# Peptides against a protein of PDB entry 6O8C: the designs that were tried, part 68

Target 1, 262 residues: chain A of PDB entry 6O8C
Amino acid sequence: VGLRYEKISLPKIHPRYDLDGDASMAKAVTGVVCYACRTASTLLLYQELMRKGVRWLVELVKDDYNETVHKKTEVVITLDFCIRNIEKTVKVYEKLMKVNLEAAELGEISDIHTKLLRLSSSQGTIESSLQDISSRLSPGGLLADTWAHQEGTHPRDRNVEKLQVLLNCITEIYYQFKKDKAERRLAYNEEQIHKFDKQKLYYHATKAMSHFSEECVRKYEAFKDKSEEWMRKMLHLRKQLLSLTNQCFDIEEEVSKYQDYT

## One batch from the design tools (peptide; aimed at target 1 I13 R16 Q199)

Design b2_p28_7_s3 (made by RFdiffusion4, then SolubleMPNN; from b2_p28_7, 13 letters changed)
Fold by OpenDDE base, seed 2:
Structure b2_p28_7_s3 (fold): chain B 262 residues (1-262), chain A 28 residues (1-28)
Amino acid sequence: as target 1 above (262 residues)
Amino acid sequence: SVEEEYKKFEEEMKEEEEKKKEEEEKKE
């Protein structure tokens, strides 16, 4: 779930000289650009927090992977040991069978051996799955987090600072327009300055809005979309790891039932 | 582009100033 922000637009700027209208317009522009600055800051903070979260999740999943590998290794050792012991027992009973002893018990032990071999075969599937997961988590893999460093906005871009500079310029003009309005009538030279400042205001405002939309909002949306997709994949992978872990426990439990026969 | 819109705005401002001058000249 991404941050909600309101879509902003500049008020219509009329070319006509109007001290009252110009002051009102300048006030509105100041408000819009101020909102853009605040929003840009919030979007940046969100992305930085998400990057930290992504790094944290990667480490968590790596830990889960390592634990699963460890458990699998333990089960393989136990299973192999059990198989070897059963095989020795089978050989002993085969010798006894030659003298017509314990035929029924040999059949039971042979069935256990077959079951253990099937469990051993399933370990190959688990290993293959773990290798696939490892490849996906590896650098350059499908679940690499390199996108988190590339996508979106960063503090080094100084977008908030750039917008703040523009806001300062706009605010200064607004205060002047407020004074001009109070004078009700300007001398010719002052009127020309007012008109010139109005053009500057328009320039700064449009620059601010363009920068906000293209360098802040657009990049944020791209980051958000990639983040959501990546997060879904990571959560799915974590579920797969859990499934593999449970399979290892199931095998261990089955092996424990046969340890009394070894 | 932002620059094109700004130029358009400047042209509109200039046209309005010219109209105002013409109206003042008609009153003299």
Scores: peptide ipSAE 0.025, ipTM 0.484, DockQ to the pose 0.923
OpenDDE base, seeds 1, 3, 4, 5: peptide ipSAE 0.019, 0.024, 0.024, 0.024; ipTM 0.466, 0.492, 0.485, 0.492; seed 1 fails the geometry check

Design b2_p28_7_s4 (made by RFdiffusion4, then SolubleMPNN; from b2_p28_7, 12 letters changed)
Fold by OpenDDE base, seed 4:
Formats: C-alpha cells, structure tokens, sequence
Structure b2_p28_7_s4 (fold): chain B 262 residues (1-262), chain A 28 residues (1-28)
C-alpha cells in the first residue's frame, strides 16, 4: 500500500566552465527538481486522501460497534426472558412431582435450562470484548487517529510551493544557460556571471533535493508506515466486531430453539 | 548540511579556476 515513486538524484555537477555541459546539466537538474515538485504534490494529495479515509473508517467502525452493542443487548433481553420462563416451568414441574404427578419432560426442561445458562455465561465474554473495543476506539485509545494529523506532510507546510520557487529559480538559470550556449563564447563579465549562476543553480538544486528528501519523502514514508499499522489494527477490530455479532446471532438462534418450551 | 555542500562546491570551483589560470600562464 502506498504510492510508488522513483528515487531521484541530481546529476554530477562539474566545476569546470563548459557552456555545452552546463546547459545540459542545468536541463537535467530542472527535470529532476520538476519531478520532485510533482512527486511532492502527489504524495501530499495521497496523504490528504488517506486522512479522509481514516476519518471515514473511524466512523464506520463506530457504527459497527453501535450495531453490535444493539444486537448484543437484544440477545441478552431475549435470553434472560427465556431463562426466566424456563425457570418458572421447572418450578411448576417440581411442584407436580411433589404431588406425585409424573413429569416426563422435566429432564428435558432441566437440560434446556442448563444450556441456556451456558449461553448466558458467554454473554459476559462478549460484553468484556465490546468494552475493550470501546476503550480502543475512544480518544487516546490504541486506535486513536491523532497520528494522521501529526505524521506526514500537510498543505500548511507549503512544501510544494517552496519547491516550486526553487524550481523557478533553477529554470531561469537553465534558460540563461541555453542562451549562453548559443553564444558559443562569452565575454569575461558574462562568463563570470555564468559561473556565479552555476553556483546558484547548485545551491537551489541541493536545497530542493534536501527539502524533498527530508520534508516530503521521509515524512511521507513515516505517514505510510503509521497508516499501514493503524489500518491493520482497524481492520482486525472490525473483524472482531463481526465475530461478536455472529456470536450474538448464534446465541439468538439457539435460544429460538427453546422458545417453544417457554 | 546544504550550506556545507555548497561551500565545498565553491571551493572546488575556485580550485578549478586556479588550475585553469595556471594552464594559461604556462601556455604563454
């Protein structure tokens, strides 16, 4: 999971004055930094989309939780009602036995009662699991999404804009170097300006690459890693909720088999 | 740091210019 991007590096910059070489180098640098700008923008967009996805998933899981809690509550009510009815029936049959009336079904009813009590005991485990899930989903819990706001790059960082400024400076120098190349030979003053611009180009390029690597790529990778970890945990939690829901349905189904005896 | 790298590059440029100057002096 994540965006694929190509690892970029600056071309070798030779200190030797060479109009043809410098123009070619400048072109290459422009291309690299241009790619960095585009990549940074794409990485930012991806992270913003992921943040939206994170928020969406949190709400989805909360809804799943609420639904599971509702189902659990329904089953508990039904189960308790069934248990009470069976207990009343057992008491009636016990009274009949005391009066020397044969109750052939007493054994079956007692078995049903035992089974229902076992089902009831499992509800405690379900409740505990739901409480654990609730705690994990709560603010400050293990599944908190605070990382999504902290990790990675944000529009407010203005990374793309900063890179664009550097790209503009580099592009300007590149265009000048194209002109210089066309002149084939520069006057002394123009040559000195060219050399100075080459130094500026290097400065802007290295600054751009450093910024891209440290403030865009590295932070993106950190965001991606956190996102993957968090997503895995959330999906697991959702699976747990589904499992709990299914357990509730299983209990409900079992209870329904005995409702005819109540 | 970027600044350190830039300074290294400047130094290399100066050294290359000095070499070029020496070459021209030897050709004269």
Amino acid sequence: as target 1 above (262 residues)
Amino acid sequence: SVEEEYKKFEKEMEEEEEKERRRKELEE
Scores: peptide ipSAE 0.028, ipTM 0.561, DockQ to the pose 0.885
OpenDDE base, seeds 1, 2, 3, 5: peptide ipSAE 0.020, 0.028, 0.027, 0.024; ipTM 0.504, 0.569, 0.584, 0.566

Design b2_p28_8 (made by RFdiffusion4)
Pose (drawn by RFdiffusion4):
Structure b2_p28_8 (pose): chain A 256 residues (1-92, 99-262), chain P 28 residues (1-28)
Amino acid sequence: VGLRYEKISLPKIHPRYDLDGDASMAKAVTGVVCYACRTASTLLLYQELMRKGVRWLVELVKDDYNETVHKKTEVVITLDFCIRNIEKTVKVVNLEAAELGEISDIHTKLLRLSSSQGTIESSLQDISSRLSPGGLLADTWAHQEGTHPRDRNVEKLQVLLNCITEIYYQFKKDKAERRLAYNEEQIHKFDKQKLYYHATKAMSHFSEECVRKYEAFKDKSEEWMRKMLHLRKQLLSLTNQCFDIEEEVSKYQDYT
Amino acid sequence: SELEELLEKYSELTEEEFEEFQEEVEKS
């Protein structure tokens, strides 16, 4: 979804010299830039938070991985150990009552369990190579896409907002005077141009740098999330597959 | 600076020149 904010544009700046109109115009412009500035700050927060979260989530899946491999090895030393019971040089030369019967069916399941465990390790390694630092789930898009604190985009907007704010405040004073001396009138007319210039620059900066890069980051995260849930589903299927093996071995562990 | 050059170019401060200034800024 991303941040739901309203897109607010600069009002039309009428060219006449009008102290009342210019004051009301400057106030409206300052407001729009504040909204743009404040919104630009939240976009940066959402990104910075999203980077902190992805980083953390990746480490958590690594814990879910390590937890699973910890039990896969924990169970193998039971399979290989309990196979050493019913399938060693102890169990099974002509013989008819030497145990080749109904227990041989369990030895068969345990052989298929030990072998099926083989491809578990093959798939388990494949997900480790995606969780690895250089793998195809590395959060490299996270440090490339979008804006950063080092970009100083908010304080760049803030510098322009200050120019615009100082002018508005002066325009209020001018409106109060109802008439401006000669030189002051001319300076006021220049400041009106300066205000428009600063505002359009701040607005276009907000559009082409903050929002544009933010949306690019937003789309890259949605793409990375699909990969992530896809890997998590696989890792989970491998975890359950182990508890299954633990379950089907904990039955045969108790013999007579 | 660009702003200074624009202010020198549109220094007559007429309504026509302010409209031309706005157009030039929008084109930039």

Design b2_p28_8_s1 (made by RFdiffusion4, then SolubleMPNN; from b2_p28_8, 8 letters changed)
Fold by OpenDDE base, seed 4:
Structure b2_p28_8_s1 (fold): chain B 262 residues (1-262), chain A 28 residues (1-28)
Amino acid sequence: as target 1 above (262 residues)
Amino acid sequence: SELDELLEKYKSLTEEDFEKFIKEVEKL
């Protein structure tokens, strides 16, 4: 589950000149945009950490794949050797049968041969599964991590810095409005400046919220969704590799039971 | 800047102009 954050919205801005109301509004706006800055920073950090995790997991799974391939190869060699030895034994017993030697042992050896051939067929399925996994892990495959570099927000986007600039402008206006409120009444020129600053504050706030929603939150959510899907697939793949490894061990164990006949 | 243009357009600083300003800013 990704980072949880609260949905924020700008307070209602009243066009009417009101020193108390404007100071309160400016305080609320400052709080909202401050939260947006902190949230954007946190979301960015989360994505950067996830990108590192993705790269780590890819390498881990590749290592798991290589180990599984190595184990599979070992088992194939052992199995093939066992099959060849059993086939030689079968031929010897067939020759002995022609000279009236006991047939009971030949039946057992033939059954073992049949079982080994079945195990060999299972190896073909394992090989096919490994090839599928390899294709999925390959560049351009279904489990490629290219999305991690394309989706979401990046430090180079400078989103946090852009929001911080807007926050600084808003904060400055808020502090002025706090002073204006303390004066209780402004002269005409100061009143005009106050009204002008209120427009600026609204513009900066709207720009900040738009940037936060479209360039930070939306992109983060897209990144989160893709990351969750990709992670589920990768974890499943790792489980598949483990299953294939276990199948190789099972085959090896079964083959070992027949080594006394080879 | 876009802000400067909007501020110039609604320079009267009346309540009515501020309302119009808000509407235009929301469309950005």
Scores: peptide ipSAE 0.240, ipTM 0.847, DockQ to the pose 0.916
OpenDDE base, seeds 1, 2, 3, 5: peptide ipSAE 0.216, 0.231, 0.228, 0.009; ipTM 0.832, 0.843, 0.838, 0.383; seed 5 fails the geometry check

Design b2_p28_8_s2 (made by RFdiffusion4, then SolubleMPNN; from b2_p28_8 with E4D E12S E17D E20K Q22I S28L)
Fold by OpenDDE base, seed 5:
Structure b2_p28_8_s2 (fold): chain B 262 residues (1-262), chain A 28 residues (1-28)
Amino acid sequence: as target 1 above (262 residues)
Amino acid sequence: SELDELLEKYSSLTEEDFEKFIEEVEKL
C-alpha cells in the first residue's frame, strides 16, 4: 500500500569539456530533476489526503466509542434494576417457605439471580476494555494521531518550491548549453563561462537530488509506514468496539428473558 | 471533495475497504 514512484539517479557528469556531451548531460539532468519535482508534489498530496483521512477516522472511532459507552451504561442500569427486583423477590419467597409455600419457584428465582449476577460480573470486563480503549485514544495514547502532524512532509516545508527553484537554475544552464552546442566552438571567455556553468549545474543537481531523497522520499516513506501501522490498529480497535457493543446487546437480550420475574 | 466522497464510500472501514481507498487515493 502506498504511492509507487520510480527510483531516480543523476546521470554521470564528465569533467571533460565537450559541448555535445555537456548539452546531452544537462538535458538528462533536467529530466531527472523535473521528475523529482513532480514526484515530490504527488507525495505531498498523498500525505495531505491521508492526514485528512486520519482526522476523519479518529472522529468516527470516538463516536463509536461514545455509542458503546452509552449502550454499556444502559445495560448496567437495566441489570442493576433487575437484580434488585429479583433480590426482593427472593427475600419474599424465603419468608413464605417458612409458611409451606412451593420450593420449586424459589429455586427458579434463585437460579435467575445467579445468572444475573454472572451477567453483572461480565460488565466489569467490558468496562475494563472500554477504559483501555479510552486510554489508547486519549491524547498521548498509543493511537493518538500526533504522528500525522509530525511525520512526513508538509506544505509549509516548501520542498516542491525549493526543488522548482533548483530546476529553474538547471534548465537555464541547459538552454545555454544547447546554444553553446550550436556554436560548435566557443571563444576563450565563453568556454570559461561554460565550464563554470557546468560546475553550477552539478551543484544544483546534487542539491536537488539530496533534498528530494532526504526531505521528500525518506520522510514520505516514514509517514507511509506509520500511517499503515496506525490504520491497522485503528481498524482493529473499531472491531473491538463493535464486539463490545454486541456483547452489551447480548446481555440485554438475556436480561429481557427474565423481565416477567421482576 | 473527492476525498470526502471516498471516505464516505468506505465508511465501513474494513481492511479491504482501506486498501481500496488507498488505491483510489493513488489515482488522485
Scores: peptide ipSAE 0.020, ipTM 0.610, DockQ to the pose 0.010
OpenDDE base, seeds 1, 2, 3, 4: peptide ipSAE 0.016, 0.009, 0.018, 0.016; ipTM 0.545, 0.307, 0.589, 0.527; seed 1 fails the geometry check

Design b2_p28_8_s3 (made by RFdiffusion4, then SolubleMPNN; from b2_p28_8 with E4D S11K E12S E17D E20K E26D S28L)
Fold by OpenDDE base, seed 2:
Structure b2_p28_8_s3 (fold): chain B 262 residues (1-262), chain A 28 residues (1-28)
Amino acid sequence: as target 1 above (262 residues)
Amino acid sequence: SELDELLEKYKSLTEEDFEKFQEEVDKL
């Protein structure tokens, strides 16, 4: 589950000149844009941490895959050895049977041989499954982590810094509006400057909110959705690997029961 | 610059323009 954040909205903007109202509005805008800066920073940090986590998980799953392949190889060698030995034993007993000796034991050995061959046949299915997993984990595969580098926001985008610049401009105007409020009445020229600064404030605020929404929030949400989808697939893959590993152990255990005949 | 052009536009803003601006903000 991704980070939760509150939806940001600008306060109602009044076009009318009012020193008290304008100071209050400017304060509110400063607060909203400040929150946007902090939120953008937090969203960026989350994504960077997730990218590290994705890389870690990929390596972990690759290690699991390699261990499973190794175990499968060991089991194949053991099975092949047991099959060869039992086949030699069958040949010996067949010769003895020609002299009417050990017929009951030959039946038992033949049954063991049949069981071992069935176990050996299952190795083809395991191999096919491992190959499928390998293809999915390979570069360009369905579980490639390329999306983690492409989706979302990055430090190089400088989104937090851009928002901070806008916040600084807004804050400066807010401080001026506090001074203007304290004067209670402005001279004509100062009044015109105040009106112009109010327009600048609106411009900076809108730019900040648009940038936050389009370049931070939207991209974060896209990253989050991709991350959740990918994570589900990776977890499923790990379960498949575990299943294959368990199958190898089961085969090894079954073969160990017949060691006295090999 | 694009910023300067926008600032010039804002200098000429009327009360109606501010209302339109508010409507745009509300759509965000």
Scores: peptide ipSAE 0.022, ipTM 0.423, DockQ to the pose 0.421
OpenDDE base, seeds 1, 3, 4, 5: peptide ipSAE 0.016, 0.016, 0.018, 0.016; ipTM 0.381, 0.480, 0.499, 0.428; seed 5 fails the geometry check

Design b2_p28_8_s4 (made by RFdiffusion4, then SolubleMPNN; from b2_p28_8, 8 letters changed)
Fold by OpenDDE base, seed 4:
Structure b2_p28_8_s4 (fold): chain B 262 residues (1-262), chain A 28 residues (1-28)
Amino acid sequence: as target 1 above (262 residues)
Amino acid sequence: SELDELLKKYSSLTEEEFEKFIKEVEEL
């Protein structure tokens, strides 16, 4: 599902010189950019955790695959052994039939043999399915996790740090505007500085919000979408593995019914 | 004022242009 966050926007900045309004505006801007910074950090953390989860899931599914392969191999060995034994039995009974002995049992044994051969044929399908899964899990396969390293935001991008720098600049201006407000009236030089700082604040705020939207939020959403898609595919694959395992168990169980004849 | 006129002029500038403007003003 991903993290939910509030959509934020910068407050309206009035062009008029107003010490009270400017202080209020600066406070609001500081709050918005602060929220953006915290949100960016949270989104980054979430993505890093998801990347860990992705790696974990890949290893888990690989383990499941290996277990399934092992089980399949075991069943194949057992089944082949059973088939060979039944075939020997069939040959013996066929010889006995030539002397009109044990005719009643031959039909049953032959039927069992046929059933076992059918079971053996299903192993080929299981093998092909396992090979497909292996291919998908392989490097460069359809379920490769390379997207997790490419998509989204990363610590190396230093997005949070960049936003923090801008936030610091904005906060400094806000504190100055708070002081200016307390003075009630500024001298000409201080007024000009205030006006200039207001432009700087706007610049920093706009830059921060653009960076947040384009380099944090947008990339996060892309990562989220890719992760959801990939997760669905991985879960489906895991279900396929489970199905294959169950098929192996079913075959093994069926074979066990005929062990008395082997 | 001259500063107000400059601020008006630069309010519509691109980010890059504005950054250059800020740098220039800070160097005055």
Scores: peptide ipSAE 0.021, ipTM 0.520, DockQ to the pose 0.100
OpenDDE base, seeds 1, 2, 3, 5: peptide ipSAE 0.019, 0.020, 0.015, 0.011; ipTM 0.510, 0.514, 0.489, 0.335

## One batch from the design tools (peptide; aimed at target 1 P15 Y17 F196 Y202)

Design b2_p29_1 (made by RFdiffusion4)
Pose (drawn by RFdiffusion4):
Structure b2_p29_1 (pose): chain A 256 residues (1-92, 99-262), chain P 29 residues (1-29)
Amino acid sequence: VGLRYEKISLPKIHPRYDLDGDASMAKAVTGVVCYACRTASTLLLYQELMRKGVRWLVELVKDDYNETVHKKTEVVITLDFCIRNIEKTVKVVNLEAAELGEISDIHTKLLRLSSSQGTIESSLQDISSRLSPGGLLADTWAHQEGTHPRDRNVEKLQVLLNCITEIYYQFKKDKAERRLAYNEEQIHKFDKQKLYYHATKAMSHFSEECVRKYEAFKDKSEEWMRKMLHLRKQLLSLTNQCFDIEEEVSKYQDYT
Amino acid sequence: EEEEEWEKEFEEFQEELEKELEEAEEKVE
């Protein structure tokens, strides 16, 4: 979804010299830039938080991986150990009652369990190579896409907002005077140009730098999330597959 | 006269900045 904010544009700046109109205009412009500036700051927060989260979530899946491999090895030393019971040089030269019967069916399941465990390790390694630092789930898009604190985009907007704010404040004063001396009238007319210049620069900067990069980050994160949930589903299927093996071995562990 | 010349210059200047702003808004779309 991303941040739901309203897109607010600069009002039309009429060219006449009008102390009342210019004051009202400057106030409206300052307001739009504040909204743009404040919104630009939240976009940065959402990115910075998203990067802190993706980093953390990746490490958590590594814990879910380590927890699973810890039990896969924990169970293999039971399969290979309980196979050493019913399938060693102890269990099974002509013989008819030497145990080749209904227990041989369990030895068959345990052989298929030990072998099926083989491809568990093959798939388990494949996800480790995606969770690895260079793998195809590495959060490299996270440090490339979008804006950063080092970009100083908010304080760049803030510098322009200050120019605009100082002018608005002066335009209030001018409106209060209802008439401007000669030189002051001219300076006021120049400051009106400066105000419009600063505002359009701040607005276009907000658009083509903050929002554009934010959205690019937003789409890269929806793409990376699909990969993530897809890997988590697979790792989970491997975890359950182990508990199954633990369950089907903990039955045959108790014999007579 | 001076006020009309200045209003024309401001309108030309404002048109240039509105084009730059419209181009920047189009990059977001």

Design b2_p29_1_s1 (made by RFdiffusion4, then SolubleMPNN; from b2_p29_1, 9 letters changed)
Fold by OpenDDE base, seed 3:
Structure b2_p29_1_s1 (fold): chain B 262 residues (1-262), chain A 29 residues (1-29)
Amino acid sequence: as target 1 above (262 residues)
Amino acid sequence: KEEEEWEKEFEEFKKKLDEELKKAMEKVE
């Protein structure tokens, strides 16, 4: 489960000139945008950590794959050797049967040969499965990790820094509004400046919230969804590899039962 | 109504404000 965050919105800005109200409003806006900055930073950190996790999991699965391939190769060699030996034995007993000797034993050996050939066929299926897995993990495959570099937000986007700049502008106006409030009444020129700064405050705040929602939150959610889907598929793949490995061990064990006849 | 009174003046200065903001962002980047 990814990071949880609260949905935030800007407070209502009243058009009326009110030094007390404007200071309070500015304080609230500063708080909201400050929260957006912190949240954006946290969401970015989460994604960067997840990218590291993705790379780790890819390497883990590659190791599992290589181990499975190695085991499969060993079993193929052993099985092929056993098949060759049992075929030699079959030929010997066929000659004996021609002189009316050891007919019952020939039947048993022939059955073993048939079983070994079936095991060899199973190895072909395992090979096909491994090839499919390799294809899925390859660049451009269905389980490639290229999405991790494309989706979401990145440090290079400088989203947190951009939000911080806007926050600084907002904070400056807020501090001025605190001073204005302390004066209780402003001269005409200072009053006009105050009204203009109120518009600037709204502009910066709106820009910050838009950037936060569209460039930080939305992209984070998309990244999170893709990450969860990909992770599930990768874990399933690991289970498949384990299953294939176990099949190889089972074949090896079965072959060992027939080694006395070779 | 006070917001409406300043709307015209504010729109005229938005460009200047955006330029200043851009400069500030460039310093951070």
Scores: peptide ipSAE 0.022, ipTM 0.473, DockQ to the pose 0.067
OpenDDE base, seeds 1, 2, 4, 5: peptide ipSAE 0.021, 0.022, 0.022, 0.022; ipTM 0.569, 0.469, 0.463, 0.500; seeds 1, 4, 5 fail the geometry check

Design b2_p29_1_s2 (made by RFdiffusion4, then SolubleMPNN; from b2_p29_1, 11 letters changed)
Fold by OpenDDE base, seed 4:
Structure b2_p29_1_s2 (fold): chain B 262 residues (1-262), chain A 29 residues (1-29)
Amino acid sequence: as target 1 above (262 residues)
Amino acid sequence: EEEEKFEKEFEEFIKKLDEELEKAKALVE
């Protein structure tokens, strides 16, 4: 669904001295630069919100990681304990078989032992995955959030304030042009001032729009692109952690089935 | 799941950002 945006551009500034036209032009310029200022503020706000979100997500994922590691450790302990108990039982039954005792139970226990060993082998994969995740989350890792501090615009850049200063200058000229228009005719000196102010208006407007484009819009776009990429990676990582956690629970559940044999 | 909720919220946020970006681009064109 294509969002219909009206193209907003600076009006053409004509060199012709026209009090009515100049007032109208100045009004339009004021509007455009005002919009730029508001937009810059909004873009800055969104970036700051995103930075907060990034920090939040990093902490969340770290917590998830720690929880997963804890769960994995718990399962490993339980599994190892179960394996050791089964192995002891197997040895006992093997000795008993030598004296012509029941062989049917040994087969079942041996099967359980084999299953437990298979489960244990999967723990190595989980551990490797956790280590990979840890490395990615570490400082300097692939999922480092350093970009959030480097890319985009920051309050310290004072872009909004700079634009506001220019807007103030433009607004003052606009109000003067409104007065000039009301006079219908200016004396020579006032006419010259008007012409100079028109040039100043152009200068301020051009500077404002250039600043907005280069220091706000462009940098915001770069920030947005990086944020999206990083966020996708982080979300994927979180899903991986959840998957690993679920695998641990699955193993735990499977082990619980054999508790009666240990 | 909390994860799904977060993903949805993120998508909505990105949508808003895209809208603002397009507005900003339109201003400088």
Scores: peptide ipSAE 0.026, ipTM 0.677, DockQ to the pose 0.014
OpenDDE base, seeds 1, 2, 3, 5: peptide ipSAE 0.022, 0.016, 0.020, 0.026; ipTM 0.644, 0.468, 0.610, 0.671; seed 1 fails the geometry check

Design b2_p29_1_s3 (made by RFdiffusion4, then SolubleMPNN; from b2_p29_1, 12 letters changed)
Fold by OpenDDE base, seed 5:
Structure b2_p29_1_s3 (fold): chain B 262 residues (1-262), chain A 29 residues (1-29)
Amino acid sequence: as target 1 above (262 residues)
Amino acid sequence: SEEEKWEKEFEKFKKKLDEELAKAEALVE
């Protein structure tokens, strides 16, 4: 998932003085750099939107975590209460056994006690899993969102504005070359100016494309890759939380079966 | 839900971006 863009390249700039060719070349360059400007803008906007989404998802997952912890705590309290009650009941029935009463019932209660203890032991694994998740979500953890602030392009970089400045320079030269073409022939001084402008055009175009590729596209791709990886991990974590929640519900359901004995 | 709102906003944004990209491509063609 991500924005798709077409790879662009500058047309070949020939050193030969040719008014028709130079005008055509300048037009093509203007088009390419214009595309770069727009693309850079859209890539930046995409990243800013994704950063908002990342922040939102982090808060959502934190809420999910807290809910799971709450549920786990509730189950632990309930389970401990049930165990204590069953233990009291066992003691009572053991006393009754001394007078040869309720032997079958004692066996059943003892089995329940054993089952409850097994359920209690499983809470340790849930706790460990929750601690792991907490560590991953904590500042400096493996699922921290620090990458979203570090990777990619930012408005403060002013990349779009820089490209726009270069585009303006290029466009100005293009319009001049269009006029030069219309003249068909230039005087010596105007010809020299045209040649110098062609060099400037080349410089601006090269600078624009280098900036676009290195400071916009490359950084965007890095951001995209990291975002995809992070999102996969976050989705997996949410699945883990759901699993833990379900385990808590399962335990609660099992405990509820024995409430009549408490 | 907040998730649904996010998805809607994202889709809206994607559509806008696609339109802008199409315009940009037309300039190169």
Scores: peptide ipSAE 0.050, ipTM 0.532, DockQ to the pose 0.014
OpenDDE base, seeds 1, 2, 3, 4: peptide ipSAE 0.041, 0.039, 0.039, 0.041; ipTM 0.548, 0.536, 0.544, 0.545; seed 1 fails the geometry check

